# Ledger of designs, part 342: peptides against a protein of PDB entry 7RZF

Target 1, 358 residues: chain A of PDB entry 7RZF
Amino acid sequence: PFQEEHLKQLYKIVPIKDIRNLYVTFPIPDLQKYYKSNPGHYLGHLIGHEGPGSLLSELKSKGWVNTLVGGQKEGARGFMFFIINVDLTEEGLLHVEDIILHMFQYIQKLRAEGPQEWVFQECKDLNAVAFRFKDKERPRGYTSKIAGILHYYPLEEVLTAEYLLEEFRPDLIEMVLDKLRPENVRVAIVSKSFEGKTDRTEEWYGTQYKQEAIPDEVIKKWQNADLNGKFKLPTKNEFIPTNFEILPLEKEATPYPALIKDTAMSKLWFKQDDKFFLPKACLNFEFFSPFAYVDPLHCNMAYLYLELLKDSLNEYAYAAELAGLSYDLQNTIYGMYLSVKGYNDKQPILLKKIIEKM
Target 2, 358 residues: chain A of PDB entry 7RZF as posed
Amino acid sequence: PFQEEHLKQLYKIVPIKDIRNLYVTFPIPDLQKYYKSNPGHYLGHLIGHEGPGSLLSELKSKGWVNTLVGGQKEGARGFMFFIINVDLTEEGLLHVEDIILHMFQYIQKLRAEGPQEWVFQELKDLNAVAFRFKDKERPRGYTSKIAGILHYYPLEEVLTAEYLLEEFRPDLIEMVLDKLRPENVRVAIVSKSFEGKTDRTEEWYGTQYKQEAIPDEVIKKWQNADLNGKFKLPTKNEFIPTNFEILPLEKEATPYPALIKDTAMSKLWFKQDDKFFLPKANLNFEFFSPFAYVDPLHSNMAYLYLELLKDSLNEYAYAAELAGLSYDLQNTIYGMYLSVKGYNDKQPILLKKIIEKM

## One batch from the design tools (peptide; made by RFdiffusion4, then SolubleMPNN)

Design b2_p30_2_s4 (from b2_p30_2, 15 letters changed)
Fold by OpenDDE base, seed 4:
Structure b2_p30_2_s4 (fold): chain B 358 residues (1-358), chain A 30 residues (1-30)
Amino acid sequence: as target 1 above (358 residues)
Amino acid sequence: AKELEEKKKIQEEALNNGFDFVLRLFLSES
């Protein structure tokens, strides 16, 4: 376990590739025994959230970060790490202290709100979906993976333990959250900008780095992280599928799309899945407007309309993606194209949200 | 030359794995 001397350290690392990454890490207890509650996953889900009021949303709005990942990672025996990793912009590289301040502000928001059972339930439901529809691994790789997992889980739970949440443990969430403090932080910044400014070489890969103590004033700044009013818990994800029923193939099912509605205002084609047998659908809509390309003004208005529509739907984009739904909106020479894809159960909800924003 | 290229490749693979590289560095010091 890391002693106090190993905490509050900054590592400046020179990559081979032109990458800019920030790793904010915290040593945490070994959570393996708590796999049924997985408090690290709960926190990773929130810290790594990409919706409105998320950490990433704020950091993107400032132009400092492109991507964010949060979660637990295995360490050595008897401890793990909680890691917040971000891809830094060039500007973000200049604002690492402020980025980390925002991380602690978000963590402080999580402390203030406390553990939420509904968030745990969403994590449970998302993991259940992921488990149910996990890609088939190659037999050799699968066998090797299972053999490794057998060291950590009972034999009967090996296949499910990584996915299925069973126990809401707010006490464990609070315990992990209590470890996410500035006094426990280890920071790594990966950037070519540190080339020629390093004094150490990593033994395994020969990576050049510099280690520095984080100044006490900086630690205190992070310790005094206030509640930033921009940070909010995510809203409930309405798009998580719960019905996975596969309807039987109709006797009259055609191998090609059949015209099932033909009116002056609309045509509808339908093709039942006869190959994959998944609880998924693809909805494609082409909207025809005689005004879309009449003149440059109307063309520009149609473009602007679609951009505004996309912006207005951005609040749902991440939640839909997490739930295995996607949508696409495009201008066409005749008007607009809309596509909604993924699990069929909540597609009507997403479609309704899209229509309400139109 | 080959050792340096192999080290570069290993480092590149480790960096592509993101978390694993930094964790390995941290673990080497613990």
Scores: peptide ipSAE 0.125, ipTM 0.679, DockQ to the pose 0.151
Fold by OpenDDE base, seed 2:
Structure b2_p30_2_s4 (fold): chain B 358 residues (1-358), chain A 30 residues (1-30)
Amino acid sequence: as target 1 above (358 residues)
Amino acid sequence: AKELEEKKKIQEEALNNGFDFVLRLFLSES
């Protein structure tokens, strides 16, 4: 068990590679027995969210962080860690204290809102999608993985236990969230800027580091983290597929796209999937404008329009991506190209959102 | 999806490798 002397510590680590990373870690109880509720995954989903009002969106807006990941990891001797990891910019390396303050402000927002059953349901639905379409693992890796999992799960649940959420446990979410406090923090900063400033060497890899106590004034600053009005819970993800029905192959299905609509204003080609048999579709739209490339002014206007459109759609990008949907927008010499790809069930919703912004 | 799964996997691997290092560092001091 981590004693109080092991908490509130800062580690400055020299990497071999030119990387800048921050690890904010919290010792937590062993959650393996709670695999059916997986409260660490719930918190990791919210803390690691990339949508509007997320922790990452604020830290990116300040130019301090490129990427953020949150989640649980196995520890030693029957404990786990909850980790918030960020990729730091050069500027972010100078603002680590403020970055961590924002982390605690977001955590405080999660405490204020309390556990949300709808968020748990989204995690459940996303995991169900991931499980259903999991790539076939290599036999050796699969057998070794199963052997490892058999130590933790009943035989009947081994194949599903990692993915199937069954129980909403707000009490366990609150319990883990209560461990995410400044008094329970261990911080590691990885940067070449610490070269020649270290006093210890790690035994396994020879990595140079320095350990120091986090000042009480800094801990107190983080303990007094107020609610930041910029932080919001994510909105419901409208793009998560629920229908996975595969339509039967039509008797007249062609191996090539068939022209199914031909009008003065539009041509439509369709090809049914005859190879993969997945509940996925690719929608491709080519828009032709006689004005798109008439002159440099029109070209610049078309470019600017597309950039503004992309910016206006950014609010949906992460939610679509989580749901296994993607879109692409490109300028063409004749106008614009739009593609929508992924699970077919919610593609009409994403397409409607795109059209509403056009 | 693959890029996010690969980014998530690279981030999980970077988290795993970086955190495995941080964990090893934390465990070596315990």
Scores: peptide ipSAE 0.116, ipTM 0.711, DockQ to the pose 0.261
Fold by OpenDDE base, seed 5:
Structure b2_p30_2_s4 (fold): chain B 358 residues (1-358), chain A 30 residues (1-30)
Amino acid sequence: as target 1 above (358 residues)
Amino acid sequence: AKELEEKKKIQEEALNNGFDFVLRLFLSES
């Protein structure tokens, strides 16, 4: 177990690649026995959320961070780490203390709101989808994975243990959240900007680094993290599929798209899947406008319109992605192209959201 | 599926590859 002298440490690490990363890490108890509740996954889902009012959304708005990952990772025997990892911009590298302050503000928001059963249910549903449609791994990889899981789980649960959430345990969520404190932090900053400023070399890879104690004043600043009104819990994900029915192949199913509707204003082609037999669909729309490319002004207006449309849809992008849906919007020489792909069940909801913003 | 598993895998691989080093460093000093 980490003693007090091992906590509140900052590591400045020189990478081989030109990368800028921040790792904010917290020692936590071994949670392996609580796999049915997986409180670390619950917290990782919220801390790593990319929707409106998320930690990442705010840090992106500041221009400090490109990507964010939150979750638990195995440590040594008897403990784990909770990690918040961000990809830093050049500007973000100058604001690491403020980035970490925002992390603690978001964590404080999670404390104030308390554990949410509906969030756990969404995690459960998302994991169930991922399990149901997990691609068959290569036998060697699958065997190695099973062997690793067998060490931690009963044989009957080995196949499901990584995906099966069964128990909402708010007490365990609060327990992990209580470990996510400034007094329990270990920080690593990875940047080439530390080249020539290190005093230690790591034994395994020869990586150059410097270790420093985080000043007590900085720890205290993070301990006094207030509620930032920009942080909000995510809304319910309306795109999570629940119906996975595969319709039978029609007797007249064509091997190519058939024209099923032909009107003065629209043509519709349809092809049933005769190969994959998945509850997925691809919807492709081409919109034709006689004004799209008439002159440079209309071209610029069409471009600006699409950029505004994309921006207005950004609130749904992450939730759709989590649910295995995607959309694409492009300008074409004749107008606009829209594609919606993924699980078919909630595609009409996403399509409706897109149309309502058009 | 691949992109979310790839984002989870990139998250797990970013957590694994970058953090494995950081973890090893943390573990070597503890």
Scores: peptide ipSAE 0.125, ipTM 0.727, DockQ to the pose 0.244
Fold by OpenDDE base, seed 1:
Structure b2_p30_2_s4 (fold): chain B 358 residues (1-358), chain A 30 residues (1-30)
Amino acid sequence: as target 1 above (358 residues)
Amino acid sequence: AKELEEKKKIQEEALNNGFDFVLRLFLSES
């Protein structure tokens, strides 16, 4: 276990590659025995959320961070780490203290709202989808992974243990949140900007770094993190599939798309899946406008319209992605192209949201 | 699915590669 002398430390690390990363880490108890509740996954889902009112949304709006990941990772025997990792912009590298302040503001928001059973249920449903449709791993990799997992889980649970959430444990969520405090933090900043400013070399890889104590004033600033009104819990993900029924292959199924509707205003082609047998669909729409490519002004207006449409749909992008849905919008020489792909069950909901913004 | 798995895998690989170093650094000092 990390003693107090090992906490509140800042590491400035020189990478080989031109990368800028921030790692905010917290030592936590070994949670392996709580795999059925997985409180670290619950917290990682919320802290790593990319929707409106998320930590990442705020940090992106400031131009400081490109990507964010939150979750637990195995440590040595008897402890784990909770990690918040961000990809820093050049500007974000100058605002690391403020980025970490926002992390603690978001954590404080999670404490104030308390554990939410509906969020746990959403994590459970997402994991069930991921488990059900997990691509068949290569047998060698799968066997090696199973052998590793057998040390941690009963044989009967090995296949499901990583995905099966069964127990909502608000007490364990609160216990982990109580470890996510400034007094328990270890910070690593990875940037080439520290070249020539390091005094230590790591023994395994020869990586140059500097270790510094985080000033008590900075720790206090993070301890006094107020509730930031910009941070909100995510809304329920309406795109999570619940129906996985695969319709029987029709006797008249064609190997190519068949024209099933032909009108003056629309043509519709359909092909049933005869190969993959997944509860997935691809919806592709091509919109034709005689005005789309008439002159440079109309082209620019069509481009601007599409960019505004994409921006208006950003609120759904992450929720759709988590649920295994995607959409694409493109300008064409004839007008606009729309594609919706993924699980078929909630595609009509996503399509409706897109059309309502058009 | 592949892009999300690739993004998660790139994020997990970025987390794993960068954090494995940070973890090793943290573990070497303990």
Scores: peptide ipSAE 0.123, ipTM 0.704, DockQ to the pose 0.259

Design b2_p30_3_s1 (from b2_p30_3, 13 letters changed)
Fold by OpenDDE base, seed 4:
Structure b2_p30_3_s1 (fold): chain B 358 residues (1-358), chain A 30 residues (1-30)
Amino acid sequence: as target 1 above (358 residues)
Amino acid sequence: LKELLELFDEIEEKAKKLGFSYIEGSAIYP
């Protein structure tokens, strides 16, 4: 168990590669027995969210962080870690204290809102998608991984334990949130800027580092993290598929697309997938404008329009990606191209959102 | 297929309102 002497520590680490990372780590209880509720995954989903009002959105807006990952990680026997990892910009490296303040402000927001069952349900549904379509691992790696997991889970649950969410446990979510406090923090900053400023060497890999106590004033600053009005819980993800049914191939299915609509204003081609047999669809649309490329002004207007459209759709981009949907918008010589790809179940919802913003 | 056609009709209507003259769509469905 991490004793108090191991808490409130700052590690300045020299990397081999030119990377800038911040690790904010909290020791948490061993949650293995709670794999059916997985409160760490719930918190990781929210803390790692990339949508409007997210921690990452705010940190990106300030130019301090490029990427953010939050989640639980296995520790030694009897404890785990909750880790928030960010990729730092050069500017972000100068603002680590403020970045961590924002982390605690977001965590405080999560405490204020309390556990949300709908968020748990979304995590459950996303995990179901990930499990169902998990790529086959290499045989040797798969066997070794299973052998390790068998020490922790019943054999019948080993394959599903990482993905199976069955029990909403708000009490466990709150329990983990109570461990995500400044008094329980370990901070590691990874940067080449610490080269020549270290006084210790790690025993296993020879990594150079410096360990410092975090000043009490800084801890107190983080403890007094207020509610930042910029932080909001995500909106419900409308794009998460729940239906994965594949229709049987029609007997008269042609290997070529069939023209199902042919009018003066439109053509629509349709093909049933005869190759992949996945619950995924690909929709492509080309819009032809009589004003496309007529003159530079119209070209610029068309470009600006598409950029504005993309910007207006940015609120859905992350939610769509999480749900295994993608869209693309491009200018063409004739006007505009739109593609929507991914799981077919909620594609109509995404497409309607795009149309509404057009 | 019916849903796709309905959705495409909505796209066509929107495209017309925006001043597009023609739309070509392709769909690959499971």
Scores: peptide ipSAE 0.407, ipTM 0.923, DockQ to the pose 0.723
Fold by OpenDDE base, seed 2:
Structure b2_p30_3_s1 (fold): chain B 358 residues (1-358), chain A 30 residues (1-30)
Amino acid sequence: as target 1 above (358 residues)
Amino acid sequence: LKELLELFDEIEEKAKKLGFSYIEGSAIYP
């Protein structure tokens, strides 16, 4: 375990690149033996969530943070770290204490709600999807979150350890949450604004930094973090695929789309995939308006409508992305274009959500 | 295919309510 002298420390680090980052680090026990339950992954999933009521959503709303990653990292000598890493805005750099307060408010919310088995199941299902298609999907398809985790683990270790969720262990989740306390924190702020204000140099890379003790008053402020009513657990992700069945190609499968509906109001083309052999579908819809480009007013109204529609769908965007679904909405010269892509199993659910918001 | 057609019918109904005159869809399924 880190000695007390290494806890409650603030590091101000000068980067080579023009970056602004905050690292909030907690020493935790070695969780390697608990790879079947992976409580750090559970907590990383929630702390790093991007949906409504998430930590990131609140910090973005204040203009302080662009991105947030939460997860465990391997340590030396039989311990690990839980790290919350955020990309800071210029304004966020001035509000680091308040950002960390919000982190502890969110952690307090997680304590109050307790471990949720359904969240564990979602993590398990997401990992199963990622594992099943690892060899078939290009690395670019990893969620920003997975990409963030990959920065902390060698690719080979991520691939073996993170995908095996078998046992829900609420006791281990609570144990890790008990380590995520202000008295156990190490804070690092990375910014060029610290240039000329450092007094130490790191031996390996020559990185300039300053180390300071976090004032007891600040620690106490974080210890007294109340429940913030803006923080909520995520809703269930209804888009996570569970059926990956691929139907055999019909003997009469045409290499071209077949017209399956032809009316005065609509045409629908259908094709079975004969190329990719993945449980993925692509849906494209073009909506034709008689008024789309008649005049600038109608064009502006169509644009505004689409922007409002996109905004109304934003609550589903992250959940869809996590589940390997995407949608696109565009204005066209004839009206509107809608595309839905990804795993086919839950595409109807996403499409229904879009239709409901239209 | 049946599910797709039902879904498309819902889209068509919504499109009509919104004042669209025509819709064209394409679907590629596994």
Scores: peptide ipSAE 0.405, ipTM 0.922, DockQ to the pose 0.737
Fold by OpenDDE base, seed 3:
Structure b2_p30_3_s1 (fold): chain B 358 residues (1-358), chain A 30 residues (1-30)
Amino acid sequence: as target 1 above (358 residues)
Amino acid sequence: LKELLELFDEIEEKAKKLGFSYIEGSAIYP
């Protein structure tokens, strides 16, 4: 167990690179036995979510944080850590106490809502997708990760252990949430602004740092974190693929795209994939406007239109990315270009969302 | 293929409503 003397500590660390990071760390029990339920992944998914009502969305709106990652990390001596890591803006560096308050407000929201089976199911489905295609997309990263896991699990279970969620365990989620409290916190701030203000040097890398106790008043402030009405659970991700069927190549499949629609308004070319053999599709559309780039005003209007369209689609961008879908919108000399790529199963849903916002 | 054509028809209809004069599409499916 982490000794009480190591809790409620603040570390100010001088980096080699010009970076600004905040690490909020909680000691948690060893969750290795619970790999089938992976409660730390469930919490990391929610705390690290980027959608509307998320912790990151609120902290970005204040201009304090650029990125946020939450999750479990291996520890020493039979315990793990849950770590929330954020990339700080210059302004965010001045508001670290308030950033951490917002973290505890979000954690309090998770306690109030309780464990959600549908969120677990989404995590399960996302992990199943990642597992199924990981070997095909990133063999080097997959092999190195498997090698690490083989130290902890039998070979037969290794393939399933990290990726296949099997058991919804709300009790374990609540247990981990109960460890995410201000009295258990360790805070590290990484910034060059601490140069010349440190009094210790780390033995392994020579990293300069200062350690200080977090004031009891600050701990109490975080303990009294209220429910912030801006925080909401994410909506269901509609883009997660469930069908991965690949159709056989047609006997008359041409190596080149075939024209399947030819009208005064449109042309459509189609090709069956003969190369990758993945349940992925690529859709590209070019829209031609008679007014595109006629003059600077029309150019600016076309640019503004696409920026507004992109902004209106931003609510789907993260959910699509998590599900292995992507879209691209660009101005062209003739008008607009739209590309949709990724798993084919839910592409129609994304495309319909784009069309609705146009 | 039928689904793709239906989706493309929806895109074409929307594009026409927005004042686009022409659309060119390409699709690669598994």
Scores: peptide ipSAE 0.400, ipTM 0.920, DockQ to the pose 0.767
Fold by OpenDDE base, seed 5:
Structure b2_p30_3_s1 (fold): chain B 358 residues (1-358), chain A 30 residues (1-30)
Amino acid sequence: as target 1 above (358 residues)
Amino acid sequence: LKELLELFDEIEEKAKKLGFSYIEGSAIYP
């Protein structure tokens, strides 16, 4: 158990690389036995959300943070940690107290809204997608050493335990939220700016650091975190696939794309996948403008248009990515290129959103 | 395929409205 002496501590750490990170860590109970409900994943999904009204969105808008990750991490036997990790800008390094205040404001928002079953269901659906295609897709995330997981889960459940959400347990979500308090916080700031300002050296790696108690006034400030009206729960992700059916190959399927539309205005080519046999589609569209690259002004206007379009679509980017969808917009010599890729089931929804913003 | 064609028609209409002269699409489906 972390003794009270290890709580409310600030660590200033000198990195080897030029990185700026903030780690806000909370000791939490061991949640391994609750893997079917995984309250830490629920909270990590919300705290780490990148959509409008998210913690990251607000911190990015202030220019303080580039990236944010929230989640549970294994600790010593019988204890875990919930960690919020952010990549700090140079400006953000000067506003660490305020960044953490915003974290507590967001956590307070989660307490005020209470556990949401629809969010749990969304996590479940996302995990089901990730699990179903785990062997076929390079996991981007934590190479959890399968070897480490084997110590905690039966072999049969090792692959599934991380992904199987079966039980909505609002009580456990509230229990974890109750541990995400200023009185239970450990803060680590990683920056080269602390070089020459440290008084301790870590035994294992020789990392230089300084440990300080967080002032009671700062703790109180965080304890009194109000509801920030900028924070909102995410909207339901419309892009999560639910249908993974693959259509049978047509017997007459040609190895080449077939021209299915041919007009003076348009050509459309179609091919059934005969190679990957995944419930994924790839759509590509090239738009030809008679004014493309005629002069620098038109080029600049086309560029600005595309940037504005991308900005207007940014609200969907994260939700699409979570759902295994991606889109790309590029300027071309002839005009514009649009690509939509990923699971086919909800691609029409994403494509409609793009068209609406065009 | 029907849905793709409908979506493409919507794209074509939008492209025309935006002043594009031509559109080319390709689709690979499972």
Scores: peptide ipSAE 0.400, ipTM 0.921, DockQ to the pose 0.763

